# Peptides against a protein of PDB entry 4N78, part 315

Target 1, 186 residues: chain A of PDB entry 4N78
Amino acid sequence: HFQVICRLLGYQGIAVVMEELLKVVKSLLQGTILQYVKTLMEVMPKICRLPRHEYGSPGILEFFHHQLKDIVEYAELKTVCFQNLREVGNAILFCLLIEQSLSLEEVCDLLHAAPFQNILPRVHVKEGERLDAKMKRLESKYAPLHLVPLIERLGTPQQIAIAREGDLLTKERLCCGLSMFEVILT
Target 2, 155 residues: chain B of PDB entry 4N78
Amino acid sequence: MAELQMLLEEEIPGGRRALFDSYTNLERVADYCENNYIQSADKQRALEETKAYTTQSLASVAYLINTLANNVLQMLDIQASQLRRMESSINHISQTVDIHKEKVARREIGILTTNKNTSRTHKIIAPANLERPVRYIRKPIDYTILDDIGHGVKW

## One batch from the design tools (peptide; made by RFdiffusion4, then SolubleMPNN)

Design b2_p29_8_s4 (from b2_p29_8, 15 letters changed)
Fold by OpenDDE base, seed 4:
Structure b2_p29_8_s4 (fold): chain B 186 residues (1-186), chain C 155 residues (1-155), chain A 29 residues (1-29)
Amino acid sequence: as target 1 above (186 residues)
Amino acid sequence: as target 2 above (155 residues)
Amino acid sequence: MPLKFLQQMIELREEALRRAAEEARRAAL
């Protein structure tokens, strides 16, 4: 599904969706979540010392349960705050999955374009074969497929310009060094 | 353009008219030959004359058809060439527009991206400084990243 | 979508080749 979404939306559509999601997340964080957090901070016990280990895990748990009783019993936390947090989480997850899907698509595109752009995959050299020799063979094999050099030789100036730009756009993809998800997390 | 115009306005219509006129003339020739054969005392001579006229008429028609056909073919070739040029031009414009749109789209999405920090530190450290939109530094595409991905995707 | 540009480049190549061939034919003629 995410792959289809990526294909359908393209870069522009994804950008728009991501921007809107960021706005939503920001709104949720700065709005209701912040308010609840502030309220929680007000009701939080000012002094909550770690009970002595002698009480054991159950005793410690009971202690904290007692100290946080008012917070735990705060019904609005479960209904509103946690829901908003879930929404934020879902939005983040969505962004992550979109980015991953986009990256996969981009990688596939790069792989498909590679033979036409003189980008040869590193061939696994079997034991005894020289990498250089294999690479040269591959280069020779795919040399006729190199689009830009051919167009530069035979094409009009306009065609050459378009080809160069197209080549650049084909080579440069987000997956090569850009992360959208990191921006979302900042 | 002048050649195409000449073909369209003069040569092809003229050829069609000539062919039509030739048809009319052929009918007259046929009538003449028939009458000549009936009236002639020398039927053999009349027949030979008819053969001569028939041959001449056929040759003339063939010539007219050939000329017309060649002109039509030439016209079509010129038109096809023009269409190809137009198509090429339109395509180039379209491609230019697409490239532009793509660049815009990439800029838009690029604003939402940051350079992948290779630092493994999972710590969501809220960067204090709103890092200025990192100028899209064209990092050379390290295609070695593809090396690890390629082994698993059996197409 | 990026494959669109690849396809365009392929088409440009074909166009360039056709033009070159036509020019070569004209020159031979």
Scores: peptide ipSAE 0.383, ipTM 0.797, DockQ to the pose 0.803; fails the geometry check
Fold by OpenDDE base, seed 5:
Structure b2_p29_8_s4 (fold): chain B 186 residues (1-186), chain C 155 residues (1-155), chain A 29 residues (1-29)
Amino acid sequence: as target 1 above (186 residues)
Amino acid sequence: as target 2 above (155 residues)
Amino acid sequence: MPLKFLQQMIELREEALRRAAEEARRAAL
């Protein structure tokens, strides 16, 4: 699903969605969640001491239930605050999954374009073969696929310009060094 | 452009006129041959002359048709080439627009990105200040406070 | 569309080759 979304939206659409999600998250965090957190901080017992281990797990649980009774009974916490936190969580997950999906698509695109851009894969050299000889053979094999040099030789100035721009856009992708998710987490 | 214009305005119309004129001439030749055959005492000679004229006329017409056909084909080739050039120009404009749109889109999404810090070294900076374990002062928990919370069986 | 610009470059290559071929043909005539 996320791959399809990435394909449909493209860079522009993804940017718009991400921006809006960031706004929503910011609004939730600075608004409702902050208010609830402040309220919770006020209601939180100032002194919550660990009960004695002698009370066992049930006694300790009961102790904390008693200490947090007011918080647990705060119905709006469960219905509103936790819901907002879920929304934030979902937004974060959405962003993560979009970025991952986009990165996968970009990598695939780079791999597909590589033969046409004189980007050769690292060849596994078997023992006894010269790496240089294999690379030269590969270069020779894929030389006819190189688009930009051919267009530069045979094309019009306009075609050359378009080809160079296209080549650059094909080579440069976000996955090469940029992260959106890190921005979301700041 | 000059060649196309010449084909359209001069060569093709001229060829069509020539072909039309040839039709008229053929009719005249036919009439002549018919009359000649009727009037001639030597029918065999008249027939041979007719054959000669017929062959000549057919050859002439064939030549005119061939010339006209070639001119039409040439015209079509030139027009096809012009259309291809126009298509190419439109495509280049479209591609330029697409490139521009992509650049804009990349700028927009780029604002939402940061450089991947490849710093592999998760230096787990152990917080230097190990919070001294706050000595657990065991205050006796008064469990009587919990007596009211349990749905215990009222004996 | 994935690889839109790659496809465009391929098309440009084909166009350039066609033009070169046409020019060569004209020169041979």
Scores: peptide ipSAE 0.379, ipTM 0.804, DockQ to the pose 0.673
Fold by OpenDDE base, seed 2:
Order: sequence, then structure tokens, then C-alpha cells
Structure b2_p29_8_s4 (fold): chain B 186 residues (1-186), chain C 155 residues (1-155), chain A 29 residues (1-29)
Amino acid sequence: as target 1 above (186 residues)
Amino acid sequence: as target 2 above (155 residues)
Amino acid sequence: MPLKFLQQMIELREEALRRAAEEARRAAL
């Protein structure tokens, strides 16, 4: 689903969705969640000592349940605050999954374009083979697929300009050095 | 442009007129040959003359048709070439617009991105001291130590 | 979407080759 969304929206659509999600998250965090957190901090027991280990896990749980009873029973916390936190969480997950899906698509595109752009993978060298000789052989093999050099030789100035820009746009992708998710976390 | 105009306005219409004129002339030649054959005492000579005129007439018509056909083909080739050039120009404009749109889109999404922190792969400094493989001395687990803790049946 | 630019470059290459061939033919005449 996320792959399809990425393909349909493109860079522009993804940018718009991400911006709107960030606005929503910001609104939730600075609004209702902040207010509830402040309220919770006010009602939080100032002194909560760790009960003795002799009470066992059930006793310790009951102790904390009793200490936090007012907080747990706060109806608005369950219905509104937790819901808002869930929405924030979902938004974050959505952004993460979109970025991952986009990155995969970009990598695939780069791999598909590589033979046409004189981008060759590092070849595994077997014992006794020279890496340079293998690379030269690969370069020679894929040389006829190179688009920009041929267009530069045979094309009009306008064609050359378009080809160079297209080549650059094909080579440069977000996955090469940019992350959206880090921005969301800040 | 001048060549195409000449073909459209002069050569092709001229060729069509020439064919029409040829038709009328052929009719006159046919009438002449018919009358000549009827009036001639030497029918063989008249027939040979008719054959000569027929051959000449067919050759002239064939030439006119060929010339006209070639001019039409040339006209079509020029027009096809013009259309291809126009298509190419439109395509280049479209491509330029697409490139621009892509750049705008990339700038927009780029605002929402930060540089990937290349985690400096800390060189795992191999600890200098190769801890000698402690020979796993299988000390037999003396289970007798547990004999005092559990309700185990003393065999 | 990025593959559209690859496709465009392929088309440009083909166009450039055709044009060069036509020019060569004209020069030979």
C-alpha cells in the first residue's frame, strides 16, 4: 500500500502529506497532550517510594495501582489523551513507512538507470583476476548504453541540455543522503 | 518552405494540367490515326505510324505520371519532415516543463529532509589482547550439591 | 516518476541518432 501511495503522490504529494501530518502532530502535542501532561504532573504523587520486594510482583502492582488510581480512573485520559497519543504514534509510523517505501523505490530506480549512466557495480574479483581488467571489460560492455555522451556528440544544444538535466535528476535522489524521518523526530 | 510552396502551387497543379492536356492531345492523335488509316492506301504504313504515335503517347503519359507522382511524394516527405520537427520541438518544451516541475517537487520535499547522519562506524578496535580461548574444562556438574535443597529421592 | 527522465533520455538518444543519420545522408548526396 505504501509503495502505491508513493508512486501516486510523487515527491510533491508526499511533501504535502508530510507537512500536513507535521502540523497535526504539532497541534496535538502543543494542545491537548500538553494540557493533559500538565494536569497529570499536578496530580502525580510527589513521593512514591518503591515498596518492599517482599510484597512480590502482585503486591507491588497493587501498590502502584493504588497510588495511581486517580490517574488511571481519569476518564478523559483514556478517551482523549491516549487517543491523541495514538494519533501521534500513527502519524509517526506513517511517515516512517512512507520514507522506507520511497527509499526502496528510489534505489530500484537508481539501479535500473545505472547501466545507462556509466554507473557500474563493484565486481567481485576471483583469485588471480585483476579488478582493473574486469572493470574495463564491464565499461566496454556497457559503453553502448551510455546516453549522455552520445547525445553530447550527436544532439542539438537543446537536446544536450535536457539530457544533462535528466541525467542529473536520475542520479540524484533523496535516498542518497537525505532523511525525512529525522526531521519528524526533532 | 519555398520548395514546398513551389510543389503545392506550381509543380503539382502544373503536372495535373499537363496530364489533362495530354489527354485531349491523345484524343486528337487517335482521331488523326484513325482517319489516316482509313484514307491511306498503304495500310501497313499507316499502322506503323499509329504504333509509333501510340508508343510516343504512352511514353509521354508515363513520364507525366511519374513526374507528378514524384512531386507528390516529395511534397509528402517535406511535410512529414516538418511535422517531425514540430513534434520534436513540442516534446522538448514538454520535457523542459517536466524537468522544472520535478525540480520544484524536489525542493519542496527537500525542505522536509535533513542530511543522513552517516554513523561513523566506530572502527571496532579489535581488542589487542586476544583473550586466549579459556579451555572449557568440562567440570562434571556435581549434582550432589543439590541433594540437600530438594525433596529429591535419595537412591 | 524518475524513470520518466530515463525514458526521455532514451528517446533523445534515438532522436539524435536519427537526425545524425539524416544529416549524413544529406551530406552524401
Scores: peptide ipSAE 0.368, ipTM 0.803, DockQ to the pose 0.697
Fold by OpenDDE base, seed 3:
Parts: C-alpha cells; sequence; structure tokens
Structure b2_p29_8_s4 (fold): chain B 186 residues (1-186), chain C 155 residues (1-155), chain A 29 residues (1-29)
C-alpha cells in the first residue's frame, strides 16, 4: 500500500502530505496534548519514590495506582489525550513507512538505471582473477548502453541538455544521503 | 517546404489532370480503332494498329500513374518527416517541463530532509556500579488483582 | 517513482539513433 501511495503521489505529493501531517502533529502537540500534560503535571505527585522491592509486583502496582489515582481517574486522559497521542503515533509511523517505501523505490530506480549510466557493481573476483580485467570486460559489455555519451555523439544540443539533466536527476535521489524521518522527529 | 508545396500545389494536381486527360484521349483512341477496324478492307492491319495503340496507351497511363504515385509517396514522406520533427519538439518541451517540475518537487521535499547522520551509536555508558543482579524470583503475577482496575470487558 | 527520466533518456537515444540513421540514409543517397 505504501509503495503504491509513493508511486501515486511522487515527490511533490509526498512533500505535501508530509507537510500537512507535520502541521497536524504540531497542532496536536502544542494544543490538546500540551494542555493535558500541563494538567497531569499539576495532579502528579511531587514526590514519587520507587517502593521497596519487598512489596512485590502487586504491592508496587498498588502503590503506583494509589499515587496516580487522580491521573487514572481522569477520564478524558483515555478518551482524548490517548487518542491524540495515537494520532501522532500513526502520523509518525506513516511518515516512516512512506520514507522506507520511497527509499526502496529509489533504490530500485537507481539499480535499474545503473547499467545505462556507467555505474557498475563491484564484481566478486575469484581467487586468481584480476579485478581490473573483469571490470574492463564489464565496462566494454555495457558501454553500448550508456545513454549520455551516445546522445552526446548523435543528438541535438537540446537532446544533449535534456539527457544530461535527466541523467543527473536519475543519479541523485533522496536515498543517497537524505532522510525525511529525522526532520519529522525534530 | 518548397518541395512539399510544389508537390501539393503543382505536381500532384497536375498528375491528376493528366490522368483525366489521358482517359479522355483513350476513349478517343478506342473510338478511332473501332471505326478503323470497321472501315478497313485489311482487317489484319487494322488489328495490328489497334494493338500498337493499345500498348502505347497503356504504357502512357502506367507512366502517369507511376509518376503520380511516386509524387504522392514523396509528399507523404515529407509530411511524415515534418510530423516527426514536430513530435520531437513537443516531446522535448514536455521533457523540459517535466524536468522543471521534478526540480521543484525535489526542492519541496528537500526542505523536509536532512543529511543522514551516520548514527554514532551513543556508547551506552554502563553505570559503573554493577548493581548485583537481583535474582529474578519469578513470582506468578496474579493478574486477578487487575480485574478491578479499568472498564475491561468482564467475559 | 517511475523511471520517468530514464525512460525519457532511452527515448531520446532512440530518437537520436533514428535521426542519425535517416541522415546516413540521406547521405548515401
Amino acid sequence: as target 1 above (186 residues)
Amino acid sequence: as target 2 above (155 residues)
Amino acid sequence: MPLKFLQQMIELREEALRRAAEEARRAAL
């Protein structure tokens, strides 16, 4: 599903969706969540020490339940605050999954374009074979597939310009060094 | 352009007119041959003459048709070439627009990106005081104590 | 994202090759 979304939206659509999600998240965080957090801080016990381990799990639970009774009884916490937090969480997850899907798509695109752009994978050299010789053979094999040099030789100036720009755009993808998710988390 | 115009305005219409005229002439030749055959005392000579005229007429028509056909083909080739050039131009414009749109899109999404920080794994500084592993005594957690906590669906 | 630009480049290559072939044919004539 996320792959399809990435394909349908493209960079522009993804950017718009991400921006809107960030706005929503910001609104939720600065609005309702902040207000609930402030309220919770007011009712939070000023001193809550870790009970002794001797009380066991039930005793510790009861202790915290008692200390947090006012918070637990705050009905709006479950209904509104947790829902808003869920929405924020879903938005973050959505952004993460979109970025991952986009990265996968970009990697696939790079891999598909590589033979046409003189980007050759490192060939595993078996013991005794010269890496240079194998690489030269590979280069020779894929040389006819190189689009830009061929267009530069046979194409019009306009075609050459378009091809060069297209080549650059094909080589430079977000997955090469950029992360969206880190920006979303900040 | 001049060649195409010449073909469209002069050569092809001229060829069509020539074919039409040839049709009229062929009809006249046919009438002549028929009358000549009827009136001639030497029917064999008249027949040979008719054959000669027929062959000549057919050859002339064939020539005219061939010339016209070649001109039409040439016209079509020129037009096809022009269309290809136009298509190419349109495609180049379209591609240029697409490249521009992509650059804009990349700028927009780029605002939402940062350089991948090589995750320097924060060295979790282990606290110096190795708290003695408190022997985890698995006391069975009686979850029934939680039965009264929360609006859980009592089955 | 579809390899739109790669496809465009391939098409440009094909177009360039076709043009070159046509020019070569015209020159041979």
Scores: peptide ipSAE 0.368, ipTM 0.800, DockQ to the pose 0.633; fails the geometry check

## One batch from the design tools (peptide; made by RFdiffusion4, then SolubleMPNN)

Design b2_p30_1_s1
Fold by OpenDDE base, seed 4:
Structure b2_p30_1_s1 (fold): chain B 186 residues (1-186), chain C 155 residues (1-155), chain A 30 residues (1-30)
Amino acid sequence: as target 1 above (186 residues)
Amino acid sequence: as target 2 above (155 residues)
Amino acid sequence: SAAARRAELERQQAQVDEALAILAKLMHLS
């Protein structure tokens, strides 16, 4: 599904969606969640001494449960705050999955363009074959497919410019070193 | 453009008119030949004259048709060339627009991206020995590094 | 002699008619 979304939206659409998601997340964080956090801070026991370890894990849990009883029983926390947190989580997950899907699409594009861009695949050298010989053979095989040099030789200046720009756009992909998800986490 | 205009406005219409005029002239020639044959005491001479006129008329018409046809073909070739040029121009514009749109899109998405902290400082262990610059065989870009990124996508 | 002359005249007439037919066809083409 995400791959289809990526294909349909393209870079522009993905950018728009991501921006909107960021806005939503920001709104949720700065709005409702922040308000709940503030409220929780107000009702939070000012002095919560760590119970003595002697009470064991159950006792410590009971202690904290007692101290936080009013907070835990706060119904709105469960219904509204947690829902908003889920929405934030879903948004983050969505962004992650979109990025992953986009990366896959970009890789596919790179792979498909490779023969036309003088990018040779790694050839498995069978035992006894010289890597260099195979590479030369591949180069010779794909040499006629090198689009930019071909257009540079046969094309108009305008076509050459377009070809170069197209080549650049094809080569420069997010997957080569950019992450959207890291920005979202930021 | 001037040639095309000349063909469209002068040569082709002129050729059509000439052909039409030829038609009317041929009718007159035919009538003349018929009457001449009937009235002539020397039927053989009249027949030969008719044949001569027929041959001449045929040649003239053939010439006119050929000339007209060639002019039409030339016109079509010019028009085809113009269309090809227009198509090329349109394609160029279209491609330019598409590239621009793509650049804009990439800028927009780029704003939403940061460089992957490839802090994998792979210690480029400088190989100690300055081995002779072996011909930089451009190591094919191993796109397999990207294979690890793809594993998380549950289809 | 008269029959031969008639036959020759008929041949000539046929040739003329053919020539005229050619002319007529040419006239329809133009």
Scores: peptide ipSAE 0.018, ipTM 0.584, DockQ to the pose 0.008; fails the geometry check
Fold by OpenDDE base, seed 1:
Structure b2_p30_1_s1 (fold): chain B 186 residues (1-186), chain C 155 residues (1-155), chain A 30 residues (1-30)
Amino acid sequence: as target 1 above (186 residues)
Amino acid sequence: as target 2 above (155 residues)
Amino acid sequence: SAAARRAELERQQAQVDEALAILAKLMHLS
């Protein structure tokens, strides 16, 4: 599903969606969630001493449950705050999944473009074959597919310009060094 | 452009007119040949003359048709070439626009990105000096030195 | 170019004339 969304939206559509999601997340964090956190801080016990180990694990749990009873019983926290946190979480996950899907698409595009851009995969050399000889053969085999040099020889100046720009755009992908998700986390 | 215009405005219409006129002339020639054949005492000669006129007329019509056809074909070829040039121009514009849109889109999404911190795996430099646990050799406190001070009450 | 086209048209006409001459001969045999 995310792959289809990425294909459908393209870079611009993804950017718009991500921007809007970031706005929503920011609004939730700075608004409702912050208010609930402040409220929780107010109701938090000022002094929470560690119970004596003598009470055992159940007693300690009950002690903490009692100390936090007001927080646990805060119905609005469970209904509204947790829902908002869930929304934030979903938004983050959505962004992550979109980025991953986009990265996969970009990698596929790079792989498909590689023969046309003089990017040759490293061939696994079987024992006894010279790597250099195989690589040279591959280079020679794919040399006619080098689009930019071909257009530079046969194309009009305008076509050459477009080909160069297209080649650059094909090579420069977000997956090569950029992360949207890191921005979302900051 | 001038050649296409000449073909459209002069050559093709002219050729069509010539063909039409030729048709009319052929009818006249046919009438002449028929009358000549009927009136001639030498039917054989009249027939030969008719054959000659027929041959000439057919040749003329064939020439006119061929010329007209070639002009039409030439016109179509020129038009096809013009259309191809226009298509090429449109495609170029389209590609330019698409590239521009893509650049804009990439800038927009780029604002939402940061450089992937290659987490340099900080080699947890294990502190080289594993301080050898100084085996605290507990020197046994020799308490024998205190043996001389105790006034042991001999029970 | 125009001269060459005329020459080609003349060649075509000559061919047509030759074909017509052959047809005329065939009609005479008939």
Scores: peptide ipSAE 0.017, ipTM 0.592, DockQ to the pose 0.011
Fold by OpenDDE base, seed 2:
Structure b2_p30_1_s1 (fold): chain B 186 residues (1-186), chain C 155 residues (1-155), chain A 30 residues (1-30)
Amino acid sequence: as target 1 above (186 residues)
Amino acid sequence: as target 2 above (155 residues)
Amino acid sequence: SAAARRAELERQQAQVDEALAILAKLMHLS
């Protein structure tokens, strides 16, 4: 599903969606969640001593439940605050999954374009064969597919310019050095 | 452009008119030959004259048709060349626009990106003394104890 | 009317002869 979304929206559509999600997240964090956090901080017990280890995990949990009873029973916390936190979480996950899907799509595009851009995979050399000889054979095999040199030889100046720009755009992808998710976390 | 205009406005219409006139003239020639053959005492000579006129007329018409056909073909070739040039120009514009749109889109998404932190893999030197993992026997937390807290017993 | 037709035929013949001469020249140049 995310791959289809990435293909449908393209870079521009993804950018718009991500920007809007960031706005929503910001609004939730600075608005409702912040207010609830402030309120919770006000009602939090000032002194919460660690219960004795002798109570065991269940006893400790019950102790904290008792100390936080008023907070846990606060209906608005469960209905509004937790829902908003879920929305934020979902937005973050959505952004992550979109970025991963986009990166996959970009890698696929790079792989498909590689033969036309003089990008050759490193060949696994079996023992006894010279790597250089294999690479040279591959270069010679794919040389006719190199688009930019072909157009430079046969095309008009305008076609050459377009081909070079297209080649550059094909090579330059976000997955090569950029991350959107890191910006979201900041 | 001047050549195409000349073909469209002068040569082709002129050729069509010439063919029409030729047709009309051929009818007159035919009538003349028929009458001449009927009236002539020397039928053989009249026949030879008719053959000569027929051959000449056919050659003339063939020439006119060929000239007209060549002019039409030339016109079509010029038009085809013009269309190809226009197509090339349109394609160039289209590609330029697409590249521009892609650049804009990439700028927009680029604002939402930062450089990937290539975390230098600091070799975490594992300290030599692997303290024996204390086998945490996870006693299954019996969550059934929490079942009684959530039921608002309306007493 | 017959004289006028003859004159017109002669003009046409002259045109055809000229065309044939051009064709002959083209054929000899090929």
Scores: peptide ipSAE 0.015, ipTM 0.589, DockQ to the pose 0.009
Fold by OpenDDE base, seed 5:
Structure b2_p30_1_s1 (fold): chain B 186 residues (1-186), chain C 155 residues (1-155), chain A 30 residues (1-30)
Amino acid sequence: as target 1 above (186 residues)
Amino acid sequence: as target 2 above (155 residues)
Amino acid sequence: SAAARRAELERQQAQVDEALAILAKLMHLS
């Protein structure tokens, strides 16, 4: 599903969706969540000491339940604050999954473009074959597919410029060194 | 442009008129040959004259058709060349626009990105200045990351 | 002989008719 979304939206659509999600997350964090956190801090017990271990797990739980009774019984926390936190969590997960899906699409594009950009895969050398000889054969095989050199030789100046720009755009992908998710977490 | 205009306005219409006129003339020649053969005491001479007129008429029509056909072909070649030039220009503009749109889209998404911290150590420094165009990391794409995904096409 | 002359005249007439037919076809093609 996320792959389909990435294909449908493209870079521009993904950017728009991410920007809107960031706005929503920011609004939730700075608005409702912040207000609830402030309220929770006000109702939080000023002194919460660890009960004696002798009370056992039930006694300790009861102690903390009593100490946090006002927080636990805060109805708006359950209905609004947790929903907003869920929305933030969903937005973060959405961004992560979109980035992962986009990275996969970009990798596929890079792989498909590689033969045309003089990017050759590492050849598995069978025992007894020289790596250099195989690489030379591959280079010779794919040499006619090198798009930019071909257009530089046969094309108009305008075509050469377009080919170079296209080559650059093909090579420069987010998956090569950029992360959107890190920005979202910051 | 002047050549195409001459072909469209003068040569091709002129050739069509010439063929039409030739048709009318051929009918007159046929009538003449028929009447001449019937009325002539020397049927052999009349026949030879008819053959001569027939050959001349066929040659004339063939010439007119050939000339007209060549003019039409020339017109079509000129038009085809013009269309190819227009197509090339449109394609160039289209590609330029597409590249520009892609660059804009990449800038937009680029603002939402930061460099992957490959180094274990350093603190997530929030990029302070939002406005710095995310410099395309012109670092040579280490395609070694793709080494694990590419099942080598066994040639 | 008169018969040979008739046959030759018929052959000539056939040639004329063929030539006229060609001319007529050419006239219909224009």
Scores: peptide ipSAE 0.017, ipTM 0.577, DockQ to the pose 0.009; fails the geometry check

